# Peptides against a protein of PDB entry 5ONS: the designs that were tried, part 30

Target 1, 181 residues: chain A of PDB entry 5ONS
Amino acid sequence: MFKKFDEKENVSNCIQLKTSVIKGIKNQLIEQFPGIEPWLNQIMPKKDPVKIVRCHEHIEILTVNGELLFFRQREGPFYPTLRLLHKYPFILPHQQVDKGAIKFVLSGANIMCPGLTSPGAKLYPAAVDTIVAIMAEGKQHALCVGVMKMSAEDIEKVNKGIGIENIHYLNDGLWHMKTYK

## One batch from the design tools (peptide; aimed at target 1 P89 L106 L170 K178)

Design b2_p20_2_s1 (made by RFdiffusion4, then SolubleMPNN; from b2_p20_2, 8 letters changed)
Fold by OpenDDE base, seed 2:
Formats: structure tokens, sequence, C-alpha cells
Structure b2_p20_2_s1 (fold): chain B 181 residues (1-181), chain A 20 residues (1-20)
């Protein structure tokens, strides 16, 4: 989603959200990520305005005090940014790729099944379309936010093709935005 | 898993560490 993304070229505008809209978004976030509920007031303090950075390709980034928190495309599900996910690593269920897959993930490549079934990888139960944090063998922090394109069960059984779609990865265009006020 | 209080600098170091 952000492989060729550039803040200067791909951001259209930024709007401040009304209270009612913010409330709706918070409810949606809790629905998507139940584990975030106790922390949502810390992540999105009531006293702080919430903004949407509108980008090309129907991408919207939710921000508070310049911090990039979540993003979505075409009013689909919200994804946490890696910067937020690193602070709150429990927001997403995890999958772990082996060491050899790291360089490919960081180039924006989708995660192939063998990278999730090989020694050093860890594959946890997850349904198709689940948004997941991609962890790496030997690393503490997630390198990617992805979407299961196969269930964990099918990844193990078929063990061929794209297991997880790469949505957002370290050092992509979104990562390089850092902040936006 | 617990929250981590990370600065922007620390976050950038996380990314950098993947290339070390």
Amino acid sequence: as target 1 above (181 residues)
Amino acid sequence: LEPQDLTLEELDEIAKSYFE
C-alpha cells in the first residue's frame, strides 16, 4: 500500500473530525481490536483533536497530535501503523516469518507460505482476512502489518503461494512520514 | 504483552536494527 508512497506527492489534505465521527471510529477500533479498549483513551485522549490525513488511492490516516495511529483504504478496515503497533504490540495477532524472509518483506513483498512454515517461523491459528502483525525470527518488534490471504491451516497444508499480503512494512512510505500535523 | 513507551528516535532505531 505504501511502497511508492511519498508524503509530498500523495497526501491531499487533512481534516479535523467532529466528535460524533471520532466516537464512531473509536467504537469501530474497539470492535476490530478488542484488546485496545483499555488503552484507547491513552492513544486518543478525549481532549486532543483527531484528524484524518487524506491521501491518494483512497487512503486515510488517523492522527492525534501528529502521531500516525491507524490507516484504512476505501473505508475498509483500519490497520494500525507500525509505529503504534510497536508501542502496543498486542493490538494485532502475530505471525512470525523466518530470518530469510525478512529482506523480502522489507522490500514490500508478500509473505509466501514457506516463510511461515519453515524452521524459525511461527504460525498461529488465524482465519483468512485477519489483520496480523508480522514478527521476525530473532527480532523483538514487528516488521510488517499484513492480511492473511490463507488461513493458518491452509498455509500449513498447501504451503505454496501467498500466505499473507504485505500492507505496511518498516521503511515504507508511511513509516517515513513519522508525524503529520 | 505490555505497552512500550517509545520515542520517534527509538522507533527509527527499531527499523534501522533490521539492517544491522
Scores: peptide ipSAE 0.756, ipTM 0.971, DockQ to the pose 0.935
OpenDDE base, seeds 1, 3, 4, 5: peptide ipSAE 0.751, 0.751, 0.751, 0.755; ipTM 0.970, 0.970, 0.971, 0.971

Design b2_p20_2_s2 (made by RFdiffusion4, then SolubleMPNN; from b2_p20_2, 6 letters changed)
Fold by OpenDDE base, seed 2:
Structure b2_p20_2_s2 (fold): chain B 181 residues (1-181), chain A 20 residues (1-20)
Amino acid sequence: as target 1 above (181 residues)
Amino acid sequence: LEPKDLTLEELDEIANSFFE
């Protein structure tokens, strides 16, 4: 989503959300990520304005105090930014790729099944379309936010093709935004 | 399950660590 993304070229505008819209978004976030509920008031304090950075390709980034928190495309599901995920690593279920897959993930490549079934990888139960944190063998922090394109069961069974779609990865265009006010 | 208080610098170091 952000492989060729550049803040200067691809950000259109930034709008401040109304209270009612914020409440709706918070509810949606809790539905998507139940584990975030105890922390949502810390992440999005009521006293702080919530903004949407509108970008090309129908991308919207939710921000509070300049911090990039979540993003979505075409009003689809929200994804946490890696910067938020690193602070709250438990808000997504995890999958772990082997060491050899790291360089490909960080180039924006989708995660192929063998990278999730090989020694060093760890595959956890997950349904299709689940948003997941991609971990890596020997690394503490997530390197990617992805979406299951196959169930964990099918990844093990079929073991070929795209297992997880790469949505957001370290050092992509979104990562390089850092903050936005 | 406690959050990590990470600075922007620390976050950037996380990214850099994948290239070391």
Scores: peptide ipSAE 0.741, ipTM 0.969, DockQ to the pose 0.899
OpenDDE base, seeds 1, 3, 4, 5: peptide ipSAE 0.733, 0.733, 0.733, 0.737; ipTM 0.968, 0.968, 0.968, 0.968

Design b2_p20_2_s3 (made by RFdiffusion4, then SolubleMPNN; from b2_p20_2, 8 letters changed)
Fold by OpenDDE base, seed 2:
Order: sequence, then structure tokens, then C-alpha cells
Structure b2_p20_2_s3 (fold): chain B 181 residues (1-181), chain A 20 residues (1-20)
Amino acid sequence: as target 1 above (181 residues)
Amino acid sequence: LEPKDLSLEELDEIAESFFE
């Protein structure tokens, strides 16, 4: 989503959200990520304005105090930014790729099944379309936010093709935004 | 399950650590 993304050229505008819209978004976030509920008031304090950075390709980034928190495309599901996920690593279920897959993930490549079934990888139960944190063998922090394109069960059975779609990865265009006010 | 208090610098270091 952000492989060729550049803040200077791909951000259109930034709008401040009304209270009612914020409440709706918070509810949606809790539905998507139940584990975030105890922390949502810390992440999005009521006293702080919530903004949407509108970008090209129908991308919207939710921000509070300049911090990039979540993003979505075409009003689809929200994804946490890696910067938020690193602070709250438990808000997504995890999958772990082997060491050899790291360089490909960080180039924006989708995660192929063998990278999830090989020694060093760890595959956890997950349904299709689940948003997941991609971990890596020997690394503490997530390197990617992805979406299951196959169930964990099917990844093990079929073991070929795209297992997880790469949505957001370290050092992509979104990562390089850092903050936005 | 506790959050991690990470600064922007620390976050950037996380990314850098994948290339070391």
C-alpha cells in the first residue's frame, strides 16, 4: 500500500473529525481489535483532536497529536501503523516468518507460504482476512502488518502461493512519515 | 500485556536493527 508512497506528493489534506465520528471510529477499532479497548483512551485521549490525513489512492490515516495511529483504504478495515503496533504489540495476532523471508518482506513482497511453514517460522491459527502482525525469526519487533490471504490451516496444507498480503512494512512510505501535524 | 513506551528515536532504531 505504501511502497511508492511519499508524504509530499501523496498527501492531499488533513481534516479534524467531529466528536460523533470519533466515537464511531473508536467503536469500530474496538470491534476490530478487542485487545485495544483498555488502552484506547490512552491512545486517543478525549481532550485531543483526532484528525484524518487524506492521501491518494483513497488512503486515510488516523492521527492524534501528530502520531500516526491507524490507516485504511476505501473505508475498509483499519490497520494499525507499525509505530503504534510496536508500542502495543498485542493488538494484533502474530505470525512469524523465517529469517530468510525478512529481506523480501522489507521490500514489500507478499509473504509466501513456505516462509510461514519453514523452520524458524511460526504459524498460528488464523482465518482468512485476519489482520496480523508479521514477526520474524530472531527479531523482537514486528516488521510488517499483513492480511491473511489463506487460513493458517490452508497455508500448512497447500504450502504454496501467497499466504499473507503485505500491507505495511518497516521503512515504507508510511513509516517514513513518522509524524504529521 | 503492557504497552511499550517507545520514542520516535527508538522506533527508528527498530527499523534500523533489521539491517544490521
Scores: peptide ipSAE 0.739, ipTM 0.968, DockQ to the pose 0.897
OpenDDE base, seeds 1, 3, 4, 5: peptide ipSAE 0.733, 0.732, 0.730, 0.737; ipTM 0.968, 0.967, 0.967, 0.968

Design b2_p20_2_s4 (made by RFdiffusion4, then SolubleMPNN; from b2_p20_2, 8 letters changed)
Fold by OpenDDE base, seed 5:
Formats: sequence, structure tokens, C-alpha cells
Structure b2_p20_2_s4 (fold): chain B 181 residues (1-181), chain A 20 residues (1-20)
Amino acid sequence: as target 1 above (181 residues)
Amino acid sequence: LEPRDLSLEELDEIANSYFE
């Protein structure tokens, strides 16, 4: 989603959300990420305005105090940014790729099944379309936010093709935005 | 897992650590 993304070229505008809209978004976030509920007031304090950075290709980034928190495309599900995910690593279920897959993930490549089934990888139960945090063998922090394109069960059985779609990864265009005020 | 208090600098260090 952000492989060719550039803040200078791909950001269109920024809007401040009304209170009612913010409430709706918070409810949606809790529905998507139940574990975030106890922390949502810390992440999105009531006193702080919430903004949406509108980007090309129908990408929207939710921000508070310049911090990029979540993003979505074409009004689909919200994804946490890696910067938020690193602070709240429990927001997403995890999958772990082996060491060999790291360089490919960080180039924006989708995660192939062997990278999830090989020694050093850890594959946890997850259904198709689940948004997941991609962890790496020997690393503490997530390197990627992805979407299961196959169930964990099918990844193990088929063990070929794209297991997880790479949505957002370290040092991609979104990562390099850092903040937006 | 619990929340982690990470600064912008620390977040950048996380990214850099993958290239060391």
C-alpha cells in the first residue's frame, strides 16, 4: 500500500473530525481490535482533536497530535501503523517469519507460505482476511502489518504461494512520514 | 503484552535494528 508512497506527492489534505464522527470511529476500532478498548482513551484522549490525512488512492490516515495511529483504504478496515503497533504490540494477532524472509518483507514483498512454515517461523491460528502483525525470528518488534490471504491451516497444508499480503512495513512511505500536523 | 513507552527516536532505532 505504501511502497511507492511519498508524503509530498501523495497527501491531498487533512481534515479535523467532528465529535460524533470520532465516536463512531472509536467504536469501530474497538470492534476491530477488542484489546485496544482499555487503552483507547490513552491513544485518543477526549481533549485532543482527531484528524484524517487524506491521500491518493483513497488512503486515509487517522492522526492525533500529529501521531499517525491508523489507516484505511477505500473505507475498508482500519490498520494500525507500525509506530502505534510498536507501542501497543497486542493490538494485532501475530505471525512470525523466518530470518530469510526479512529482507523480502522489508522490500515490500508479500509473505510466501514457506517463510511462515520453515524453521524459525511461527504460524498461529488465523482466518483469511485477518489483519496481523508480522514478527521476525530473533527480533522483538514487528516489521510489517499484513493481511492473511490464506488461513493458517491452509498455509501449512498448501505451503505454496502468498500466505500474507504485505500492507505496511518498516521504512515504507508511511513509516517515513513519522508525524503529520 | 503491555504498552511500551517509545519515543520517535526509539521507533526509528527499531527500524534501523533490522538493517544492522
Scores: peptide ipSAE 0.736, ipTM 0.966, DockQ to the pose 0.928
OpenDDE base, seeds 1, 2, 3, 4: peptide ipSAE 0.733, 0.734, 0.729, 0.733; ipTM 0.966, 0.967, 0.965, 0.968

Design b2_p20_3 (made by RFdiffusion4)
Pose (drawn by RFdiffusion4):
Structure b2_p20_3 (pose): chain A 181 residues (1-181), chain P 20 residues (1-20)
Amino acid sequence: as target 1 above (181 residues)
Amino acid sequence: SAIDEAFAEAAETADPSNWP
């Protein structure tokens, strides 16, 4: 979603949200990520203004104190930014690719099933369309936010095709936009 | 080297104080 994204060519503007809207968005975040509920006062303090950074192709980035928290396209599901995920890794279920796939996902490639079924990889049960944190064999921190395109069971069996869609990866355009200011 | 740099930068953004 952000492979060729930068602030100049992709950010149209930034709107500050009213209280009515903030509550609605928080509710959606709760529905989508149940375990995030106890942490929202910390992530989105009552005191701080909440802004949406509007981007081309109807991408929205939720910001608090200039920190990028979540993003979505159209009115689709929210995804955590990798920076927020690194602070709260438990927000998402995990999938671990083998170490050989690291170079490909850091270049924006989708995750193929061999990257999940080979030794060094760890594949956990997941239904299709689940938003997952992509972990790497031998690495402590997540490197990609993905969406299951095939269920985990199908990935084990079919073992060919895109297993996980690469949505956001380390040092993509979104990662380079460290703060909005 | 680029992979190491990426993960080093990722470690800078981690905050274990929020972790279970």

Design b2_p20_3_s1 (made by RFdiffusion4, then SolubleMPNN; from b2_p20_3 with A2E D4E E12S T13L)
Fold by OpenDDE base, seed 4:
Structure b2_p20_3_s1 (fold): chain B 181 residues (1-181), chain A 20 residues (1-20)
Amino acid sequence: as target 1 above (181 residues)
Amino acid sequence: SEIEEAFAEAASLADPSNWP
């Protein structure tokens, strides 16, 4: 989603959200990520305005005090930014790729099944379309946010093709954006 | 490397003592 993303070229505008819209978004976030509920007031304090950065390709980034928290495309599901995920790593279920997959993931490549079934990888139960944090062998912090394109079960059985779609990764355009005020 | 620097930054973000 952000492989060729550049803040200067791909951001259209920024709007401050109304209270009612914020409430709706918070409810959606809790629905998508139940574990976030106790932390949501810390992540999105009531006193702080919530903004949406509108980008090309129908991408929207939810921000509070310049911090990039979540993003979505075409008003689909919200994804946490890696920067938020690093602060609250439990908000997504994890999958782990082997060490050899790191370079490919960070080039924007989708995660192939063998990278999830090989020694050093750890594949946990997850349904198709689940948003997941991608961990790597020997690394403590997520390197990617992805979406299961196959269930964990099917990844193990088929072990061929795209297991997880790469949505956002370290050093992509969103990562380099850092803040937006 | 760029990759190592990114993981280092991630580690920094993960530490609440670095939060504003």
Scores: peptide ipSAE 0.692, ipTM 0.955, DockQ to the pose 0.453
OpenDDE base, seeds 1, 2, 3, 5: peptide ipSAE 0.672, 0.674, 0.661, 0.678; ipTM 0.952, 0.952, 0.951, 0.954

Design b2_p20_3_s2 (made by RFdiffusion4, then SolubleMPNN; from b2_p20_3 with A2E D4E E5K E12K T13E)
Fold by OpenDDE base, seed 1:
Structure b2_p20_3_s2 (fold): chain B 181 residues (1-181), chain A 20 residues (1-20)
Amino acid sequence: as target 1 above (181 residues)
Amino acid sequence: SEIEKAFAEAAKEADPSNWP
């Protein structure tokens, strides 16, 4: 989603959200990520304005005090940014790729099944379309936010093709954006 | 490497002592 993304070229505008809209978004976030509920007031304090950064290709980024928290495309589900996920790693279920897959993930490639079934990888139960944090063998922090394109069960059985779609990864355009005030 | 630098940056931001 952000392989060729540049803040200067791909951001269209920024809008401050009304209180009612913020409430709706918070409810949606809790629905998507139940584990975030106790932390949501810390992540999005009531006193702080919430903004949406509108980008090309129908991408929207939710921000508070310049911090990029969540993003979505075409009014689909919200994804946490890696920066938020690193602070709150429990908000997504995890999958782990082997060491060999790291360079490909960080090039923006989708995650192939063998990278999830090989020694060093860890594949946990997850349904199709589940948003997941991609961990790497020997690393402590998520390198990617992805979406399951196959169930974990099917990844193990078929072990061919795209297991997880790469949505956001370290050193992509969103990562380099860092803040937006 | 660029990869290790990326993970190092992630670790830096994950540290609560660096949070605003």
Scores: peptide ipSAE 0.595, ipTM 0.935, DockQ to the pose 0.443
OpenDDE base, seeds 2, 3, 4, 5: peptide ipSAE 0.571, 0.595, 0.589, 0.580; ipTM 0.931, 0.935, 0.934, 0.933

Design b2_p20_3_s3 (made by RFdiffusion4, then SolubleMPNN; from b2_p20_3 with S1D A2E D4E E12S T13L)
Fold by OpenDDE base, seed 1:
Structure b2_p20_3_s3 (fold): chain B 181 residues (1-181), chain A 20 residues (1-20)
Amino acid sequence: as target 1 above (181 residues)
Amino acid sequence: DEIEEAFAEAASLADPSNWP
């Protein structure tokens, strides 16, 4: 989603959200990520305005005090930014790729099934379309936010093709967009 | 190394006080 993204070229505008809209978004976030509820008030304090940075390709980034928190495309589900995820790593269920997959993931490649079933990888139960944090063998912090394109069960059985779609990864355009005020 | 630098930056953002 952000492989060729550049803040200077791909941001269209920024709008401040109304209170009612913010409430709706918070409810959606809790629905998508139940584990975030106890932390949502510190992530999005009531006293702080919430903004959406509108980008090309129908990408929207939710921000508070310039911090990039969540993003979505075409009004689909919200994804946490890696920067937020690193602060709250439990927001997403995890999957772990083997060490050899790191360079490919960080080039924007989708995660292939063998990278999730090989020694060094760890595959946890997850349904299709689940948003997941991609961990890597030997690394403590998520390197990617992805979406399950196959269930964990099918990844193990078929063990061929795209298991997880790469949505956001370290050193992509969103990662390099540290803040927006 | 850009990869290691990215992981280092990720580490700097981590806050164990937020971990369950």
Scores: peptide ipSAE 0.700, ipTM 0.957, DockQ to the pose 0.872
OpenDDE base, seeds 2, 3, 4, 5: peptide ipSAE 0.672, 0.699, 0.693, 0.699; ipTM 0.953, 0.957, 0.956, 0.957

Design b2_p20_3_s4 (made by RFdiffusion4, then SolubleMPNN; from b2_p20_3, 6 letters changed)
Fold by OpenDDE base, seed 1:
Structure b2_p20_3_s4 (fold): chain B 181 residues (1-181), chain A 20 residues (1-20)
Amino acid sequence: as target 1 above (181 residues)
Amino acid sequence: DEIEKAFAEAAKEADPSNWP
């Protein structure tokens, strides 16, 4: 989603949200990520304005005090940014790729099944379309936010093709955006 | 190494002592 993304070239505008809209978004976030509820007031304090940065390709980024928190495309589900996920790693279920897959993931490649079933990888139960944090063998912090294109069960059984779609990864355009004030 | 630099940056920002 952000492989060729550039803040200066791909951001269209920024809009401050109304209170009612913010409440709706918070409810949606809790629905998507139930574990975030106790932390949401810390992540999005009521006293702080919430903004949406509108980008090309129908991408919207939810921000508070310049911090990029969540993003979505075409009014689909919200994804946490890696920066938020690093602070609250429990927001998403995890999958772990082997060490060899790291360079490919960080080039924007989708995660292939063998990278999830090989030694050093860890594959946890997850349904298709689940948004997941991609961890790496020997690394503490998520390197990617992805979407299961196959169930974990099917990944193990078929063990070929795209297991997880790469949505957002370290050093992509969103990562380099860092803040938006 | 760009990869290690990225993980180092992640570690830095994940540290609560660096949070606003």
Scores: peptide ipSAE 0.620, ipTM 0.940, DockQ to the pose 0.445
OpenDDE base, seeds 2, 3, 4, 5: peptide ipSAE 0.595, 0.607, 0.603, 0.598; ipTM 0.934, 0.941, 0.940, 0.934

Design b2_p20_4 (made by RFdiffusion4)
Pose (drawn by RFdiffusion4):
Structure b2_p20_4 (pose): chain A 181 residues (1-181), chain P 20 residues (1-20)
Amino acid sequence: as target 1 above (181 residues)
Amino acid sequence: SIPTEPVEVTDEEVLEEYEL
């Protein structure tokens, strides 16, 4: 989603949200990520203004104190930014690719099933369309936010095709936009 | 293991781990 994204060519503007809207967004975040509920007062303090950074192709980025928290396209599901995920790794279920796939996902490639079924990888049960944190064999931190395109069971069996869609990866355009200011 | 509580981390630490 952000492979060729930068602030100049992609950010149209930034709107500050009213209380009515903030509560609605928080509710959606709760529905989508149940375990995030106890942490929302910390992530989105009552005191701080909440802004949406509007981007081309109807991408929205939710910001608090200039920190990028979540993003979505159209009215689709929210995804955590990798920076937020690094602070709260438990927000998402995890999938671990083998170390050989690291170079490909850091270049924006989708995750193929061999990257999940080979030694060094760890594939956990997941239904299709689940938003997952991509972990790497031998690495402590997540490197990609992905969406299951095939269920985990199908990935084990079919073992060919895109297993996980690469949505956001380390040092993509979104990662380079460290803060909005 | 994956932390079940919030942790402190920096971009430099994370990027260093991936040699970026």

Design b2_p20_4_s1 (made by RFdiffusion4, then SolubleMPNN; from b2_p20_4 with E16K E19D)
Fold by OpenDDE base, seed 4:
Structure b2_p20_4_s1 (fold): chain B 181 residues (1-181), chain A 20 residues (1-20)
Amino acid sequence: as target 1 above (181 residues)
Amino acid sequence: SIPTEPVEVTDEEVLKEYDL
């Protein structure tokens, strides 16, 4: 989603949200990520304005105090930014790729099944279309936010093709947007 | 094991971890 993304070229405008819209978004976030509920007031304090940064290709980034928290495309589900995920690593289920997959993930490549089933990888139960944190063998922090394109069960059985779609990865165009006020 | 509470982390820490 952000492989060719550039803040200067791809950001259109920024809009401050009304209270009612914020409430709706918070409810959606809790529905998508139940583990975030106890922390949502810390992440999105009531006193702080919530803004949407509108980008090309129907990408929207949810921000509070300049911090990029979540993003979505074409009114689809919200994804956490890697920076938010690093602070709150429990808000997504995890999958772990082996060491060999790291360089490909960091280039924006989708995660292939063998990178999730090989020694050094860890594959946890997850349904298709689940948004997941991509961890790596020997690393502590997530390098990617992805979407299961196959269930964990099918990844193990088929073990061929794209297991997880790479949505947002470390050092991509979104990552380079450190803050936006 | 996944932490159950927020953790302190910096960009530098993560980038260093991945040799970036």
Scores: peptide ipSAE 0.796, ipTM 0.972, DockQ to the pose 0.946
OpenDDE base, seeds 1, 2, 3, 5: peptide ipSAE 0.795, 0.793, 0.794, 0.792; ipTM 0.971, 0.971, 0.971, 0.971

Design b2_p20_4_s2 (made by RFdiffusion4, then SolubleMPNN; from b2_p20_4 with T4L E16S E19N)
Fold by OpenDDE base, seed 4:
Structure b2_p20_4_s2 (fold): chain B 181 residues (1-181), chain A 20 residues (1-20)
Amino acid sequence: as target 1 above (181 residues)
Amino acid sequence: SIPLEPVEVTDEEVLSEYNL
């Protein structure tokens, strides 16, 4: 989603959201990520304005006090940014790729099944279309936010093709947007 | 194991892990 993304070229505008819209978004976030509920007031304090940064390709980034928190495309599901995920690593289920997959993930490549089933990888139960944190063998922090394109069960059985779609990865165009006021 | 509470972390820490 952000492989060729550039803040200067791909951001269109930024709008401040009204209270009712914010409430709806918060409810959606809790529905998508139940583990975030106790922390949502910390992440999105009531006194702070919530903004949407509108980008090309129908990408929207949810921000509070300049911090990029979540993003979505075409009003689909919200994804956490890697920076938010690093602070709150429990808000997504995890999958772990082996060391060999790291360089490819960091180039924006989708995660292939063997990188999730080989020694050094860890595959946890997850349904298709689940948004997941991609961890890596020997590393503490997530390098990617992805979407299961196969269930964990099918990844293990088929063990061929794209297991997880790479949505946002460390050092991509979104990562380079450190803040946006 | 996944931490169950927020974690203090910096960009430098994460980038260093991945040699970036």
Scores: peptide ipSAE 0.776, ipTM 0.964, DockQ to the pose 0.947
OpenDDE base, seeds 1, 2, 3, 5: peptide ipSAE 0.774, 0.772, 0.772, 0.771; ipTM 0.963, 0.962, 0.963, 0.961

Design b2_p20_4_s3 (made by RFdiffusion4, then SolubleMPNN; from b2_p20_4 with E16A E19D)
Fold by OpenDDE base, seed 4:
Structure b2_p20_4_s3 (fold): chain B 181 residues (1-181), chain A 20 residues (1-20)
Amino acid sequence: as target 1 above (181 residues)
Amino acid sequence: SIPTEPVEVTDEEVLAEYDL
């Protein structure tokens, strides 16, 4: 989603959201990520305005105090930014790729099944279309936010093809958009 | 295991971990 993204070229505008819209978004976030509920007031304090940065390709980034928190495309599900995920690593279920997959993930490549079934990988139960944090063998912090394109069960069984779609990865265009006010 | 509470983390820490 952000492999060729550039803030200067791909941001269209920024709008401040009304209270009712913010309430709806918060409810959606809790529905998508139940583990975030106790922390949502910390992440999005009531006193702070919430903004949407509108980008090309129907990408929207939710921000508070200039921090990029979540993003979505074409009114689809919200994804946490890696920076938010690093602070709140429990808001997504995890999957772990092996060491060899790291360089490919960091180039924006989708995650192939063997990188999730090898001895250095850890594959946890997850349904297709689940948004997941991609961890890596020997590393502490997530390097990617992805979407399961196969269930964990099918990844283990079929073990070929794209297991997880790479949505946002460390050092991509969104990562380089550090803040936006 | 996954932490159950927020963690302190910096960009530099994560980037260094991945040799970026």
Scores: peptide ipSAE 0.796, ipTM 0.972, DockQ to the pose 0.947
OpenDDE base, seeds 1, 2, 3, 5: peptide ipSAE 0.795, 0.792, 0.794, 0.792; ipTM 0.972, 0.971, 0.972, 0.971

Design b2_p20_4_s4 (made by RFdiffusion4, then SolubleMPNN; from b2_p20_4 with E16A E19G)
Fold by OpenDDE base, seed 4:
Structure b2_p20_4_s4 (fold): chain B 181 residues (1-181), chain A 20 residues (1-20)
Amino acid sequence: as target 1 above (181 residues)
Amino acid sequence: SIPTEPVEVTDEEVLAEYGL
């Protein structure tokens, strides 16, 4: 989603959200990420305005105090930014790729099944279309936010093709935005 | 295991971890 994304070229405008809209978004976030509920007031304090940065390709980025928190495309599900995920690593289920997959993930490549089934990988139960944190063998922090294109069960059985779609990865265009006020 | 509470982390820490 952000492989060729550039803030200067791809951001169109920014809007401040009404209270009612913010409430709706918070409810959506809790529904998508139940584990976030106890922390949502810390992430999105009531006193702080919430903004949407509108980008090309129907991408919207939710921000508070300039911090990029979540994003979505075409009114689809919200994804946490890697920066938010690093602070709150429990808000997504995890999958772990082996060491060999790291360089490919960091180039924006989708995650192939063998990189999730090898000895250095760890594959946890997850349904297709689940948004997941991509961890890596020997690393502490997530390098990617992805979407299961196959269930974990099918990844193990089929073990070829795209297992997880790479949505947002470390050092991509979204990462380079850092903040937006 | 996954932490159950927020963690302190910096961009530099994560980037260094991945050699970036």
Scores: peptide ipSAE 0.797, ipTM 0.972, DockQ to the pose 0.943
OpenDDE base, seeds 1, 2, 3, 5: peptide ipSAE 0.796, 0.795, 0.796, 0.794; ipTM 0.972, 0.971, 0.972, 0.971

Design b2_p20_5 (made by RFdiffusion4)
Pose (drawn by RFdiffusion4):
Structure b2_p20_5 (pose): chain A 181 residues (1-181), chain P 20 residues (1-20)
Amino acid sequence: as target 1 above (181 residues)
Amino acid sequence: SEAEEILEEAEKEIPEPFEE
């Protein structure tokens, strides 16, 4: 989603949200990520203004104190930014690719099933369309936010095709936009 | 490698995570 994204060519503007809208977004975040509920007062303090950074192709980025928290396209599901995920890794279920796939996902490639079924990889049960944190064999921190395109059981069996769609990866355009200011 | 450089650069910016 952000492979060729930068602030100059992709950010149209930034709107500050009203209280009515903030509550609605928080509710959607709760529905989508149940375990995030106890942490929202910390991630989105009552005191701080909440802004949406509007981007080309109807991408929205939710910001608080200039920190990028979540993003979505159209009115689709919210995804945590990798920076928020690094602070709260438990927000998403995990999938671990083998170490050989690291170079490909850091270049924006989608995750193929061999990257999840090979030794060094760990594949956990997941239904299709689940938003997952991509972990790497031998690495402590997540490197990609993905969406299951095949269920985990199908990935084990079919073992060919895109297993996980690469949505956001370390040092993509979104990662480079450290803060909005 | 470039992938390791990216990972090391990113780890320099990563604060200690919160526990569940």

Design b2_p20_5_s1 (made by RFdiffusion4, then SolubleMPNN; from b2_p20_5 with E4D F18V E19A E20P)
Fold by OpenDDE base, seed 4:
Structure b2_p20_5_s1 (fold): chain B 181 residues (1-181), chain A 20 residues (1-20)
Amino acid sequence: as target 1 above (181 residues)
Amino acid sequence: SEADEILEEAEKEIPEPVAP
């Protein structure tokens, strides 16, 4: 989503959200990420305005105090930014790729099934379309936010093709955006 | 490698996570 993203070229505008819209978004976030509920007031304090940065290709980035928290495309599901995920690594289920897959993930490539079933990888139960944190063998922090394109069960059985779609990764255009005020 | 450099630079920007 952000492989060719540049803040100067791809940001259109920024809007401050109304209270009713914020409430709706918070409810959606809790529905998508139940584990975030106890932390949501810390992530999005009631006293702080919530903004959406509107970008090209129907991308919207949710921000509070300049921090980039979540993003979505075409009013689809919200994804946490890696920066938020690093603070709250438990808000997504994890998958772990082997060492060999790291360079491909960091190039924006989708995660192939063998990178999730090989020695050094760890594949946990997850349904299709689940948003997941991509961890790496021997690394502490998530490399990528992805979406399951196959269930974990099917990844193990078929072990061929795209297992997880790469949505946002370290050193992509969103990562480099860092903050927006 | 390029991947190692990316990870090294990224790690400098990542604070300790909150624990539940």
Scores: peptide ipSAE 0.517, ipTM 0.931, DockQ to the pose 0.926
OpenDDE base, seeds 1, 2, 3, 5: peptide ipSAE 0.446, 0.480, 0.512, 0.459; ipTM 0.920, 0.925, 0.930, 0.924

